# Peptides against a protein of PDB entry 3OIQ: the designs that were tried, part 4

Target 1, 212 residues: chain A of PDB entry 3OIQ
Amino acid sequence: KNRIFVSSSKDFEGYPSKAIVPVQFVALLTSIHLTETKCLLGFSNFERRGDQSQEDQYLIKLKFKDRGSERLARITISLLCQYFDIELPDLDSDSGASPTVILRDIHLERLCFSSCKALYVSKHGNYTLFLEDIKPLDLVSVISTISTKSTNSSKHSSSELISECDLNNSLVDIFNNLIEMNRDEKNRFKFVKLIHYDIELKKFVQDQQKVL

## One batch from the design tools (peptide; aimed at target 1 L59 K63 Y127)

Design b1_p9_2_s1 (made by RFdiffusion4, then SolubleMPNN; from b1_p9_2, 6 letters changed)
Fold by OpenDDE base, seed 2:
Structure b1_p9_2_s1 (fold): chain B 212 residues (1-212), chain A 9 residues (1-9)
Amino acid sequence: as target 1 above (212 residues)
Amino acid sequence: SPKYDENLE
């Protein structure tokens, strides 16, 4: 079955009540929830849902059922956090007590763009999302991709890749949403409060603001 | 519409 690109978490409202659907999306990492029993990643494109932009529009489960899956989850979280320069407590505590990690509102400090592949799993009118793959995206690369409207037909086989158009559109939408949030005095999100706010990001935001 | 459930397996 072809993997479905998801531009909005609202798309799941139209999904079957009993299905397994491979999906993909691009979003910002907003939360990490690692306990002894579960691992969840929250993502958002900050699509307006009512009056407030919501974090965790995509709640993605990592399998956490056995020592192997737990290890994989911990490694995944560690690698993501290393990539995005997110400080985590040492997950390898020899003390047998797995440290609980609860991070929220990650987007307030860091823009952690991520390309996710997940399984939509629904049963009895409920659904969940299981992580299949995650690729962190470099912010410079994201900015360059949006700015160049890269028509580069990467020769990669059409069926498994996010279309360049879908990727670009989603990235643009995220930035537009962030710009709107930044303009809203009631919104906690401000570009200037990002730890990695630099001249390139500043310039890009300024240029995007002119289009909106 | 399906609703999100974090406990769904």
Scores: peptide ipSAE 0.713, ipTM 0.971, DockQ to the pose 0.824
OpenDDE base, seeds 1, 3, 4, 5: peptide ipSAE 0.711, 0.711, 0.712, 0.711; ipTM 0.971, 0.971, 0.971, 0.971

Design b1_p9_2_s2 (made by RFdiffusion4, then SolubleMPNN; from b1_p9_2, 6 letters changed)
Fold by OpenDDE base, seed 2:
Structure b1_p9_2_s2 (fold): chain B 212 residues (1-212), chain A 9 residues (1-9)
Amino acid sequence: as target 1 above (212 residues)
Amino acid sequence: MPKYDENLE
């Protein structure tokens, strides 16, 4: 089955009420929810949705049904947090108590760009998203990709190639949404409050702000 | 329109 690139989590409102659809999106990691019974990753592109929270527009479920799936979920979270320099409590607690991790508003401190592959699963008019794969994206690489307008659509073969255009458009849309949030005095998001805010990001944001 | 359900397995 061909994987569908998703530019908006609103697209799921138009999806079949009973289906399994492989999807892919790019978004910012906004939350991590690990308990004894569930593991969720929240992502957002910060698309404006009226008065609704712009966070957790994509809630991605990790399988958490047995010790093997729990271990895989913990490893996945650990590796993501190591990549993004997110501090976690020790997940290897010998104390028999499964550590609870609840992180929210991750985007207020770190821009954690992530390319996610998921299964859209719907039944009886409800849906969920199951994680299949996650690729963290380096911010410098994201900025460079947007800035260079990669016209090198190398016509390489029929594997699940997301249109490089779809990825780039979604990355631009995320930055534009963040710029709008940064301009809003009521919004908690500010680029200058990011731990990794540097001269390169500052310049990129300033240049992008002139186009909006 | 399908709605998100965290409990869907």
Scores: peptide ipSAE 0.690, ipTM 0.968, DockQ to the pose 0.828
OpenDDE base, seeds 1, 3, 4, 5: peptide ipSAE 0.688, 0.689, 0.690, 0.690; ipTM 0.968, 0.968, 0.968, 0.968

Design b1_p9_2_s3 (made by RFdiffusion4, then SolubleMPNN; from b1_p9_2, 7 letters changed)
Fold by OpenDDE base, seed 2:
Structure b1_p9_2_s3 (fold): chain B 212 residues (1-212), chain A 9 residues (1-9)
Amino acid sequence: as target 1 above (212 residues)
Amino acid sequence: MKKYDENLD
């Protein structure tokens, strides 16, 4: 089955009530929830959903059923956090207690763009999402991609890639939503409060604001 | 309406 690109987490409301559907999306990492029993990653594109919280629009489960899957989940989180300069407690504690990590509102401090592949799994009228693959995206690369509208055909086989158009549209939509949040005095999100707010991001935001 | 279920396996 072809992997479906998802532009909105509302799409899942229309999905089959008993299915496994491979999906892909691009979003910002908003939360990490690692406990002794579960591992969840929260993502958002900050699509307006009325009075609903804009964080965690995509809740993605990592398999956490045995020591091997738990280790893989911890490694995945460690690598993501290392990539995004997110400080984590040591996940390999010699103390035998698996460290609990609960991070929320990550987007308020860091823009953690991520390309995700997941399995939509539905049963009994509910659904969940399982992580299949995650690729962190560099912010400079995201900015450059949006700015150039670059149709640079990545040499990857057409069947496994996000359409460049779908990727670009999603990245633009995320930034537009962030700009709207930044303009809203009631919204906690502000670009100037990002730890990595630099002259490049400032210029890009200023230029993008002129188009909106 | 479908709901997300974090406990669905």
Scores: peptide ipSAE 0.632, ipTM 0.958, DockQ to the pose 0.849
OpenDDE base, seeds 1, 3, 4, 5: peptide ipSAE 0.631, 0.630, 0.631, 0.631; ipTM 0.958, 0.958, 0.958, 0.958

Design b1_p9_2_s4 (made by RFdiffusion4, then SolubleMPNN; from b1_p9_2, 5 letters changed)
Fold by OpenDDE base, seed 1:
Structure b1_p9_2_s4 (fold): chain B 212 residues (1-212), chain A 9 residues (1-9)
Amino acid sequence: as target 1 above (212 residues)
Amino acid sequence: MPKFDENLE
């Protein structure tokens, strides 16, 4: 079955009330919710949705049913946080309680671009997204990909590759949404408040702001 | 329209 690229989390509103659909999207990591009983990742493309919060537009569940799946979830969170330089509260609390991690608004400090593969599962008119795979994307690589307008479709015909066009369009849309948020005085998001705000990101944002 | 359910297994 071909994996569906998802450009908007509104696409799920049109999905069947009883289905199993492999999906993929690119978005910014916005939240991490790790407790004793569950693990959720929040992502957003910051698509405008009226007066609703623009965070957590994509909620993804990690399997958390046994010691093996719990360990895999904790390792996944640790590796993502290590890659994005996200400070986790010390997981080594000497109290034999499983460490609880609740991080929100990650995008206010770091742009954590992630390519996610998930399984959409719906039943009784509700759905969940189960994580299948996650690839963190380097911001320099994201900026370069948008800037170089990939005219080099190297014809590697494998029927499982997302169109480079779908990925690039979604990355452009995310940056455009962030630029609009940065221009809004009421919005908490500001590029200059990002911990990793450098000359390259500054130049890229300034060049994109002239086109919008 | 399907809604997200964190408790769906």
Scores: peptide ipSAE 0.613, ipTM 0.958, DockQ to the pose 0.848
OpenDDE base, seeds 2, 3, 4, 5: peptide ipSAE 0.612, 0.613, 0.610, 0.613; ipTM 0.958, 0.958, 0.958, 0.958

Design b1_p9_3 (made by RFdiffusion4)
Pose (drawn by RFdiffusion4):
Structure b1_p9_3 (pose): chain A 183 residues (1-47, 54-90, 99-149, 165-212), chain P 9 residues (1-9)
Amino acid sequence: KNRIFVSSSKDFEGYPSKAIVPVQFVALLTSIHLTETKCLLGFSNFEQEDQYLIKLKFKDRGSERLARITISLLCQYFDIELPDPTVILRDIHLERLCFSSCKALYVSKHGNYTLFLEDIKPLDLVSVISTISTKCDLNNSLVDIFNNLIEMNRDEKNRFKFVKLIHYDIELKKFVQDQQKVL
Amino acid sequence: SPEFDDDLL
């Protein structure tokens, strides 16, 4: 195939006014909006706000069920509590860090566009830390995301704080410290 | 500039 890797949502400015382009990006899961009619997943690399809004489209019940199982499994994988109806989660990153490698389909018309979900591969935080410490586009993105997350933690006014993560590991405390030295 | 459209399809 010819899937195009995007490093930023701004890349979508050079894309066709009407085309179907397979894309891929890396980011943190930041929000979920699940209704009976549609589902939107928000991701961000904090270059510090929501940036990617991925849509799971479904019309009938059969496809709705699949969408619900998909959200259920994704949340369970990240240890996100889910009440299972309109379901809304925001600023998930303030509580949990959820790196994800996502493949999507860019569909545009009249200059407007939507990113439809083709695949989502959650990335273990432990592997993310290891992948950064021992040591391309994926890695560049994982590094940039973590750097922005570091600067957000330094900023006193920003609500993001590592110590406030429900999963604040001793190893996470360690990687963050030894990561600031590089700065 | 391009914009996101929730009801594109």

Design b1_p9_3_s1 (made by RFdiffusion4, then SolubleMPNN; from b1_p9_3, 6 letters changed)
Fold by OpenDDE base, seed 2:
Structure b1_p9_3_s1 (fold): chain B 212 residues (1-212), chain A 9 residues (1-9)
Amino acid sequence: as target 1 above (212 residues)
Amino acid sequence: MKKYDEDLE
């Protein structure tokens, strides 16, 4: 079955009420919720949804039903946090209590671009998203990709890739939404408050602001 | 309207 690229989490409103649909999207990591019983990752493209919170537009569930799946979830979170330089409490505490991790509003401190593959699973008119794969994206690479409008088809075999156009459009949309949030005095998001705010990001934002 | 369900398996 072909994987569907998702540009908006509103697309799921139109999906079947009883289906399993493989999907893919690019978004910013906004939250991590790890407890004894569940593991959720929140993502957003910051699409305007009226008065609704712009965080957690994509809630992605990790399988957390047995010791093996729990370990995989913890490793996944650890690797993501290591990649994005997010400090986590030690997940391997010698105390037999599984550490609880609740991080919110990650995007206020770090832009954690992520390419996600998930399963849309629906039953009885409700749905969930299960993580299949996640690839963290380097911010410099994201900026470069947007700036060059790179038509360089990385010759990865055509059957499993996000189209370069869909990826680029979604990355541009995310940055445009962040620029709008940064301009809004009521919005907590500000580029200058990012821990990793550097000269390159500053220049890119300034140049992108001239196009909007 | 479809709702997200975090407990759906």
Scores: peptide ipSAE 0.629, ipTM 0.958, DockQ to the pose 0.872
OpenDDE base, seeds 1, 3, 4, 5: peptide ipSAE 0.627, 0.627, 0.628, 0.628; ipTM 0.957, 0.957, 0.957, 0.957

Design b1_p9_3_s2 (made by RFdiffusion4, then SolubleMPNN; from b1_p9_3, 4 letters changed)
Fold by OpenDDE base, seed 2:
Structure b1_p9_3_s2 (fold): chain B 212 residues (1-212), chain A 9 residues (1-9)
Amino acid sequence: as target 1 above (212 residues)
Amino acid sequence: MPKFDEDLE
């Protein structure tokens, strides 16, 4: 089955009430919710949704049914947090107590761009997204991709490629939404409050603001 | 419209 690229989490409102659909999207990591019984990742592209929180527009469930799936979830969280320089408590505690991790508002401190593959699964008029694959994206690489409009045909085989256009458009849309949030005095998001706010990001934001 | 359900299996 072909994987569907999703540009908006509103697309799921039009999805079948009973289906399994492989999907793919690019978004910022906004939350991590790891408990004894479940693991959820929140993502957002910060699309305007009226008065609703712009966080957690994509909620993704990691399988958490047995010791093997729990371990895979914990490893996934650890590797993501290591990549994005997010401090976590030790998840491998010998104490037998599964550490609870609840992180919110991650985007206020770090821009954690992620390419996600998931299964949309719907039953009884509800849905969930199950994580299939996640690739963290380097911010410098994201900035370079947007800045160059890189039409460089990545030599990846034609059957699993996100359209380079769909990826680029989603990355641009995210940055445009962040710029709008940064301009809004009521919005908590500010680029200058990011821990990794540097001269390169500053320059990119200033240049992107001239196009909007 | 389908709604997100965190407990859906």
Scores: peptide ipSAE 0.589, ipTM 0.954, DockQ to the pose 0.858
OpenDDE base, seeds 1, 3, 4, 5: peptide ipSAE 0.588, 0.589, 0.586, 0.587; ipTM 0.954, 0.955, 0.954, 0.954

Design b1_p9_3_s3 (made by RFdiffusion4, then SolubleMPNN; from b1_p9_3, 7 letters changed)
Fold by OpenDDE base, seed 2:
Structure b1_p9_3_s3 (fold): chain B 212 residues (1-212), chain A 9 residues (1-9)
Amino acid sequence: as target 1 above (212 residues)
Amino acid sequence: MKKYDENLE
């Protein structure tokens, strides 16, 4: 079955009420919720949804039903946090209690671009998203990709890739939404408050602001 | 309207 690229989490409103649909998207990591019973990742492209919170537009569930799946979830969280330089509370508490991690508004401190593959699963008019795969994206690479409008088809075998056009369009849309949020005095998001705000990001934002 | 359900399995 072909994997569907998702540009908006509103697309799921039109999906079948009883289906399993493989999907893919690119978004910013906004939240991590790891407890004893569940693991959720929140993502957003910051698409304007009226007065609704722009965080957690994509809530992605990790399987958390047995010791093996729990371990995989914890390792996934650890690797993502290591990649994005997110400090986790010590997961190795000598207390046999499963460490609880609740992080919100990650995008206010770090731009954590992620390419996600998920399963849309619907039943009884509700849906959930299960994580299949996640690839963290390097911010320098994201900036470079947007800036060059790279037509360089990396010859990865055609059957499993996000189209370069869909990826690039979604990355541009995310940055444009962040620029709009940065311009809004009521919005908490500000590029200058990012821990990793450097000369390259500053220049890119300044150049992108001239196009908008 | 479809709603997200975190408890759906």
Scores: peptide ipSAE 0.644, ipTM 0.960, DockQ to the pose 0.873
OpenDDE base, seeds 1, 3, 4, 5: peptide ipSAE 0.642, 0.640, 0.640, 0.643; ipTM 0.960, 0.959, 0.959, 0.960

Design b1_p9_3_s4 (made by RFdiffusion4, then SolubleMPNN; from b1_p9_3, 7 letters changed)
Fold by OpenDDE base, seed 5:
Structure b1_p9_3_s4 (fold): chain B 212 residues (1-212), chain A 9 residues (1-9)
Amino acid sequence: as target 1 above (212 residues)
Amino acid sequence: MKKYDENLV
C-alpha cells in the first residue's frame, strides 16, 4: 500500500470512516503528553482553522499497552528531546513511579521540524493516528532545502514515493504560517523568542517575508 | 466532520 503524503490534517475529513491508511506528514512538534497510561505527541503546520487553536493539529498516539511499548515510547521521547535540546525530567527514576511529562507550546521556544509516518485508523467516523516512524529534521537542513529549490533530486531509491516537492511545499507552508503568526501582534509566536534564533534563521525569515 | 479520538483503539 502506498503511503499518502498529508499536507493538511483537514485531509482526514475526506478519508474512509472505517480504514487503516498509512500516512506521512511534516510538521512542528507542539506538545508532548506522557503519563502512566498514554503517550501523545502533538504536531502542527499552523494552517489557519478559523477560531480554532493552531496547536496539536496532528495528535499522534504512541503504543502504550505493555512494558515493552511503554519503554519504546519513553526512549522515543528521550531521543526526540535530546535531538531538539528539550529538557526532560529523568524518565529513569529509581522510584518505580513513571514520570509524567506534559510539555505544551514547544514551538514558542523551539522549531522542532519532524517528518512523521503514521497509521490513520478510523472507526464509526472517528479517527486516531498511531506513530510508525519519526525523523527529526535539522533546522539548517530545512532552511537549506527551502532555499536551494532542490533541482537535485538525489536519485536515492524510487521506493519512498514521497515527492521531494510535497515535503518542500509543506516546509514552505509552515514557514509562511509562522511568518503570519509573527506579524500578528496578538499571536504569542515570535521568531526572536526562539532559543535557537540565530543570524541564519533571521536572514531566512527576512528573505521569506519579502516574498509574502 | 471526523473527530480525533485517542480512545478509538
Scores: peptide ipSAE 0.642, ipTM 0.958, DockQ to the pose 0.895
OpenDDE base, seeds 1, 2, 3, 4: peptide ipSAE 0.637, 0.641, 0.638, 0.641; ipTM 0.956, 0.957, 0.957, 0.956

Design b1_p9_4 (made by RFdiffusion4)
Pose (drawn by RFdiffusion4):
Structure b1_p9_4 (pose): chain A 183 residues (1-47, 54-90, 99-149, 165-212), chain P 9 residues (1-9)
Amino acid sequence: KNRIFVSSSKDFEGYPSKAIVPVQFVALLTSIHLTETKCLLGFSNFEQEDQYLIKLKFKDRGSERLARITISLLCQYFDIELPDPTVILRDIHLERLCFSSCKALYVSKHGNYTLFLEDIKPLDLVSVISTISTKCDLNNSLVDIFNNLIEMNRDEKNRFKFVKLIHYDIELKKFVQDQQKVL
Amino acid sequence: SPEFDDDLF
């Protein structure tokens, strides 16, 4: 195929006014909006706000069920508590870091566009830390994301703090420290 | 400039 890797949402400015373009990006899961009619997943690389809004489209019940199972499994994988109806989660990153590799389909018309979900591969934080410490587009994005997350933690006014993560590991405390030295 | 549309289809 010819899937185009995007490093930023701003890349979508050069894309066609009407086309179907397979894309791929890496980001943190930041929000979920699940209704009976539609589902939107928000992601961000904190270059610091929501940036990618990925849509799971479904019309009938059969496809709604699949969407619900998909959200359930994604949340379970990240240890996100889910009440299972309109379901809303925000600023998930303030509580949990959820790196994800996502493949999507860019669909535009009249200059407007929507990113539809093709695949989402959650990335283990332990692997993310290891992948950064031992050591392309994926890695560049993982590094940039973690750097922005570092600067956000330094900023006193920003609500993001590693120590406030429900999964604040000793190893996470260690990687963050040894990561600031590089700065 | 392109814009996101939730109801494009």

Design b1_p9_4_s1 (made by RFdiffusion4, then SolubleMPNN; from b1_p9_4, 4 letters changed)
Fold by OpenDDE base, seed 1:
Order: structure tokens, then C-alpha cells, then sequence
Structure b1_p9_4_s1 (fold): chain B 212 residues (1-212), chain A 9 residues (1-9)
């Protein structure tokens, strides 16, 4: 079943008002919302949307209907936070209340690149996105992938894999959007404020800034 | 145009 690569969250405006469509995108993790009844992950590519907030362009729902799905959602969040070195507020509050996690603006401290597989599900002209799979991406690997123009035009795998080109184009677009945000004095995003800002990221940003 | 609804399901 063909999975559609999504380069913009505006693509969903053209989607059917009653459908189930398997989708995939790459974006930055921007928010985590875990309550007693709900689990959402926010993602963005920071595409310009006029005067609207550029956060949470993709809101992805985790199933949270029973103890099994709740456990899976909590494990998913824990593994993502462990991978990206995101400090969760102590889930071990000795009060028998299920821990609530609300993290926003994650991209201001960490570039959490993620490849997401989701189900677009629409009914009555509204839609939701359900998480099917998530792969965190290493920033060094992302920088390397963009810097190495994929000259590997040689091997036919005729099976349903999103083109390496679609992934690379979306990663370039995200960096271009972040460079524009970094240049805007009114924007809170600055590369030099990232906790993981190193010499490699600095050089990459400086080289990309000369092309834009 | 479909709109996002987190409470749809």
C-alpha cells in the first residue's frame, strides 16, 4: 500500500474529507503532550504560514485508550526523550496521579529530527494523524546527508520506499527555514542557543547561510 | 479543506 511522502502539512488541505491515507514526513519534534487521557507529539518543518505560530504543524496522536496503549505511548515518549537527551519532569512523583508531561518549543534547545509514519484519518471534513512508526534521526547523519549530494543514482529497489530525494529535500527545507528564523531578530530560535551547538553544526550553518 | 481535529476519534 503506497505510503505518501508529505513535504508540507498544507498537503492535508487537499486530502479527501473521508479517507484513511498512510503518510510519512520528516520534521523537528516541537512538543510533547502527555496527560491522563491523551498523548500528542507536535512536529514542524517551520514552513511560513503567515502570522501563525510555526510550531506543531504536524500534530500526531498516539493511541491512549487502554492500559496497553497507554504503556506503549509512555515507552515511546521515554525512548524519544532518551535518544534526544530531553529531560522529562520526574515521572516518579510519589502521588499516585499519572504523570503529566507538557513540553513545548523543544526546537529552541534541541534539533530533534524525526522520520514519522502516520495514518491520516478523515471524517466529516476533519482529520487526525495517528502515529504508526517514528525514527529519530541523528543530527550528524542529517548534516552529512545534506552535504553529500546523493550521487547514488544506482540501484533499482522497485518497492514502496520514499525516495532518498524527498527526504533530502525536506531536510534542506527545514534548515533553510531555521536559517531564516535565525536571521530574524524577532524570532526566538537561534542556532547558538542550541545545547548541542558544535563546530560541525556551526560550519554547516555558515556554509548554508552563504547560499541563501 | 479538512481541518485538524485532535478529538475526532
Amino acid sequence: as target 1 above (212 residues)
Amino acid sequence: MPKYDEDLF
Scores: peptide ipSAE 0.668, ipTM 0.965, DockQ to the pose 0.879
OpenDDE base, seeds 2, 3, 4, 5: peptide ipSAE 0.668, 0.666, 0.668, 0.668; ipTM 0.965, 0.965, 0.965, 0.965

Design b1_p9_4_s2 (made by RFdiffusion4, then SolubleMPNN; from b1_p9_4, 5 letters changed)
Fold by OpenDDE base, seed 4:
Structure b1_p9_4_s2 (fold): chain B 212 residues (1-212), chain A 9 residues (1-9)
Amino acid sequence: as target 1 above (212 residues)
Amino acid sequence: MHKYDEDLF
């Protein structure tokens, strides 16, 4: 079955009942919720939804059913947080209590771009998204990709027909939404408050602001 | 309209 690229989490409102659909999206990591019983990752593209929160537009469940799946979820969170330089409490504490981690509003301090593969699974008119794969994206690489309009389709002829165009369009849309949030005095998001705010990101944002 | 449900599975 072909994987569907998803540009908006609203698309799931029209998806089939009682289906399993492989999907892919790109978004910013906004939250981490790890308890004894569940693991959720929140993501957003910050699409405007009226008075609704722009956070956690994609809630992605990690499999958390047994010691093996729980260990995989903890490793996944640890590796993501190491990649994005997010401080976590030690998840490997020899104290037989699994640490609870609740992080919110991650995008206020760090732009954690992530390419996610998930399974849409629906039953009884509701759905859940299950994580299949996650690739963290480097911010410098994201900025470079948007700026250069990469015509280097290195046709890696792997049968994953997700167009580089869909990824690039979604990355542009995320930055445009962040620029709008940065202009809004009521919005807590400000580029200058990011821990990694540098000259390159500053210049990129200033250049994108002239096109909007 | 399908709603997200974290406890569905």
Scores: peptide ipSAE 0.589, ipTM 0.952, DockQ to the pose 0.890
OpenDDE base, seeds 1, 2, 3, 5: peptide ipSAE 0.584, 0.582, 0.583, 0.583; ipTM 0.952, 0.951, 0.951, 0.951

Design b1_p9_4_s3 (made by RFdiffusion4, then SolubleMPNN; from b1_p9_4, 5 letters changed)
Fold by OpenDDE base, seed 2:
Structure b1_p9_4_s3 (fold): chain B 212 residues (1-212), chain A 9 residues (1-9)
Amino acid sequence: as target 1 above (212 residues)
Amino acid sequence: MPKYDENLF
């Protein structure tokens, strides 16, 4: 079955009430929830949804049912946090308790762009999203991709192509949504409050603001 | 319309 690119988490409202659908999206990491019993990653493209929170528009479940899946979930979180320079709370409780990680509003401090492959799984008119694969995206590479409107098809083998157009459009939409949030005085998001706010990001935001 | 449920599975 072909993987469906998802531009909005509203698309799932139109999905079958009993299905398994492979999906793919790009979004910002907004939350990490690791407990003894579950592992969830929150993502958002910050699409305006009225008065609803713009965080956690995509809640992605990691398999957490046995020692092997739990270990994979913990390693996945550790590698993501290492890549994005996210400080994890000390996992070294000398108590043999499973380390608990609860991070929220990650986007307020760091822009953690991620390309996610997931399984939409529905039953009885409810659904969940299971993580299949995650690729962190480098912010400089994201900025470069948007700025160049790169028509350069990197010839990745034809069987797993995200439409480069769909990826680029979603990255542009995310930045446009962040610019709107930054302009809103009521919104907590501000580019100047990002830990990694540099001259390159500043210039890119200033140039993108002239197009909007 | 399907609704998200973190506990569905």
Scores: peptide ipSAE 0.683, ipTM 0.967, DockQ to the pose 0.874
OpenDDE base, seeds 1, 3, 4, 5: peptide ipSAE 0.682, 0.682, 0.682, 0.683; ipTM 0.967, 0.967, 0.967, 0.967

Design b1_p9_5 (made by RFdiffusion4)
Pose (drawn by RFdiffusion4):
Structure b1_p9_5 (pose): chain A 183 residues (1-47, 54-90, 99-149, 165-212), chain P 9 residues (1-9)
Amino acid sequence: KNRIFVSSSKDFEGYPSKAIVPVQFVALLTSIHLTETKCLLGFSNFEQEDQYLIKLKFKDRGSERLARITISLLCQYFDIELPDPTVILRDIHLERLCFSSCKALYVSKHGNYTLFLEDIKPLDLVSVISTISTKCDLNNSLVDIFNNLIEMNRDEKNRFKFVKLIHYDIELKKFVQDQQKVL
Amino acid sequence: SHEFDEDLF
């Protein structure tokens, strides 16, 4: 195929006014909006706000069930508590870091566009830390995301703090420290 | 210009 890797949401400015373009990006899961009619997943690389809004489209019940199972499994994988109806989660990153590799379809018309979900591969935080420490587009994105997350933690006014993560590991405390030295 | 539209389809 010819899937185009996007490093930023701003890349979508050069894309056609009407086309179907397979894309891929890396980001943190930040929000879920699940209704009976539609589901939107928000991601961000914090270059510091929501940036990618990925849609799971479904019309009938059969496809709704699949969407619900998909959200259930994604949340379970990241240890996100889910009440299972309109379901809303925000600023998930303030509590949990959820790196994800996502493949999507860019669909545009009249200059407007929507990113539809093709695949989502959650990335283990332990692997993310290891991948950065031992050591392309994926890695560049993982590094840039973690750097922005580092600067956000330094900023006193920003609500993001590693110590406030429900999963604040000793190894996470270690990687963050030894990561600032590079800065 | 380009804008995101959730209801595009």

Design b1_p9_5_s1 (made by RFdiffusion4, then SolubleMPNN; from b1_p9_5 with E3T F4Y)
Fold by OpenDDE base, seed 2:
Structure b1_p9_5_s1 (fold): chain B 212 residues (1-212), chain A 9 residues (1-9)
Amino acid sequence: as target 1 above (212 residues)
Amino acid sequence: SHTYDEDLF
């Protein structure tokens, strides 16, 4: 089955009540939940959902059933956090206790753009999303991609890639949603509060705000 | 409506 690009987590409301569907999306990392028994990553595109929380619109489960899957989950989190300059407690505690990591509202401090591949798995009208693959996206690369509207055909085989149009549209939508949140006095999100807020991001936001 | 369930599997 072809992998489906997901532009909204509302798309899952229309999915089959018993299925396995490969999906892909682009979103911001909003939360990390690592305990002794589970590993979840929260993502959002900050699509307005009425009075619902805008964080964790995509809750992605990592397999956490054995020592091998747990190790892979910990390595995945470590690599993501290293890429985004997110400080984690040492996951390799000599104490034999698996460290608990609970990070929330990551988007308030860092824009962690991520391209995710997941499995939608449903049963009895409920669903979960399992992580298959994650690629962190560099913010400079995201800004450049949006700014150039670049149809730079990545030399990757056409069957496994996010459509460049779908990717660009999702990235634009995320930034537009962040701009709206930044304009809302009640919203905690502010670009100027990002740790990595620089002159490039400032210029990009200022220019994007003129289009909205 | 399909509901997310983190403990479904």
Scores: peptide ipSAE 0.592, ipTM 0.950, DockQ to the pose 0.895
OpenDDE base, seeds 1, 3, 4, 5: peptide ipSAE 0.591, 0.591, 0.591, 0.592; ipTM 0.950, 0.950, 0.950, 0.950

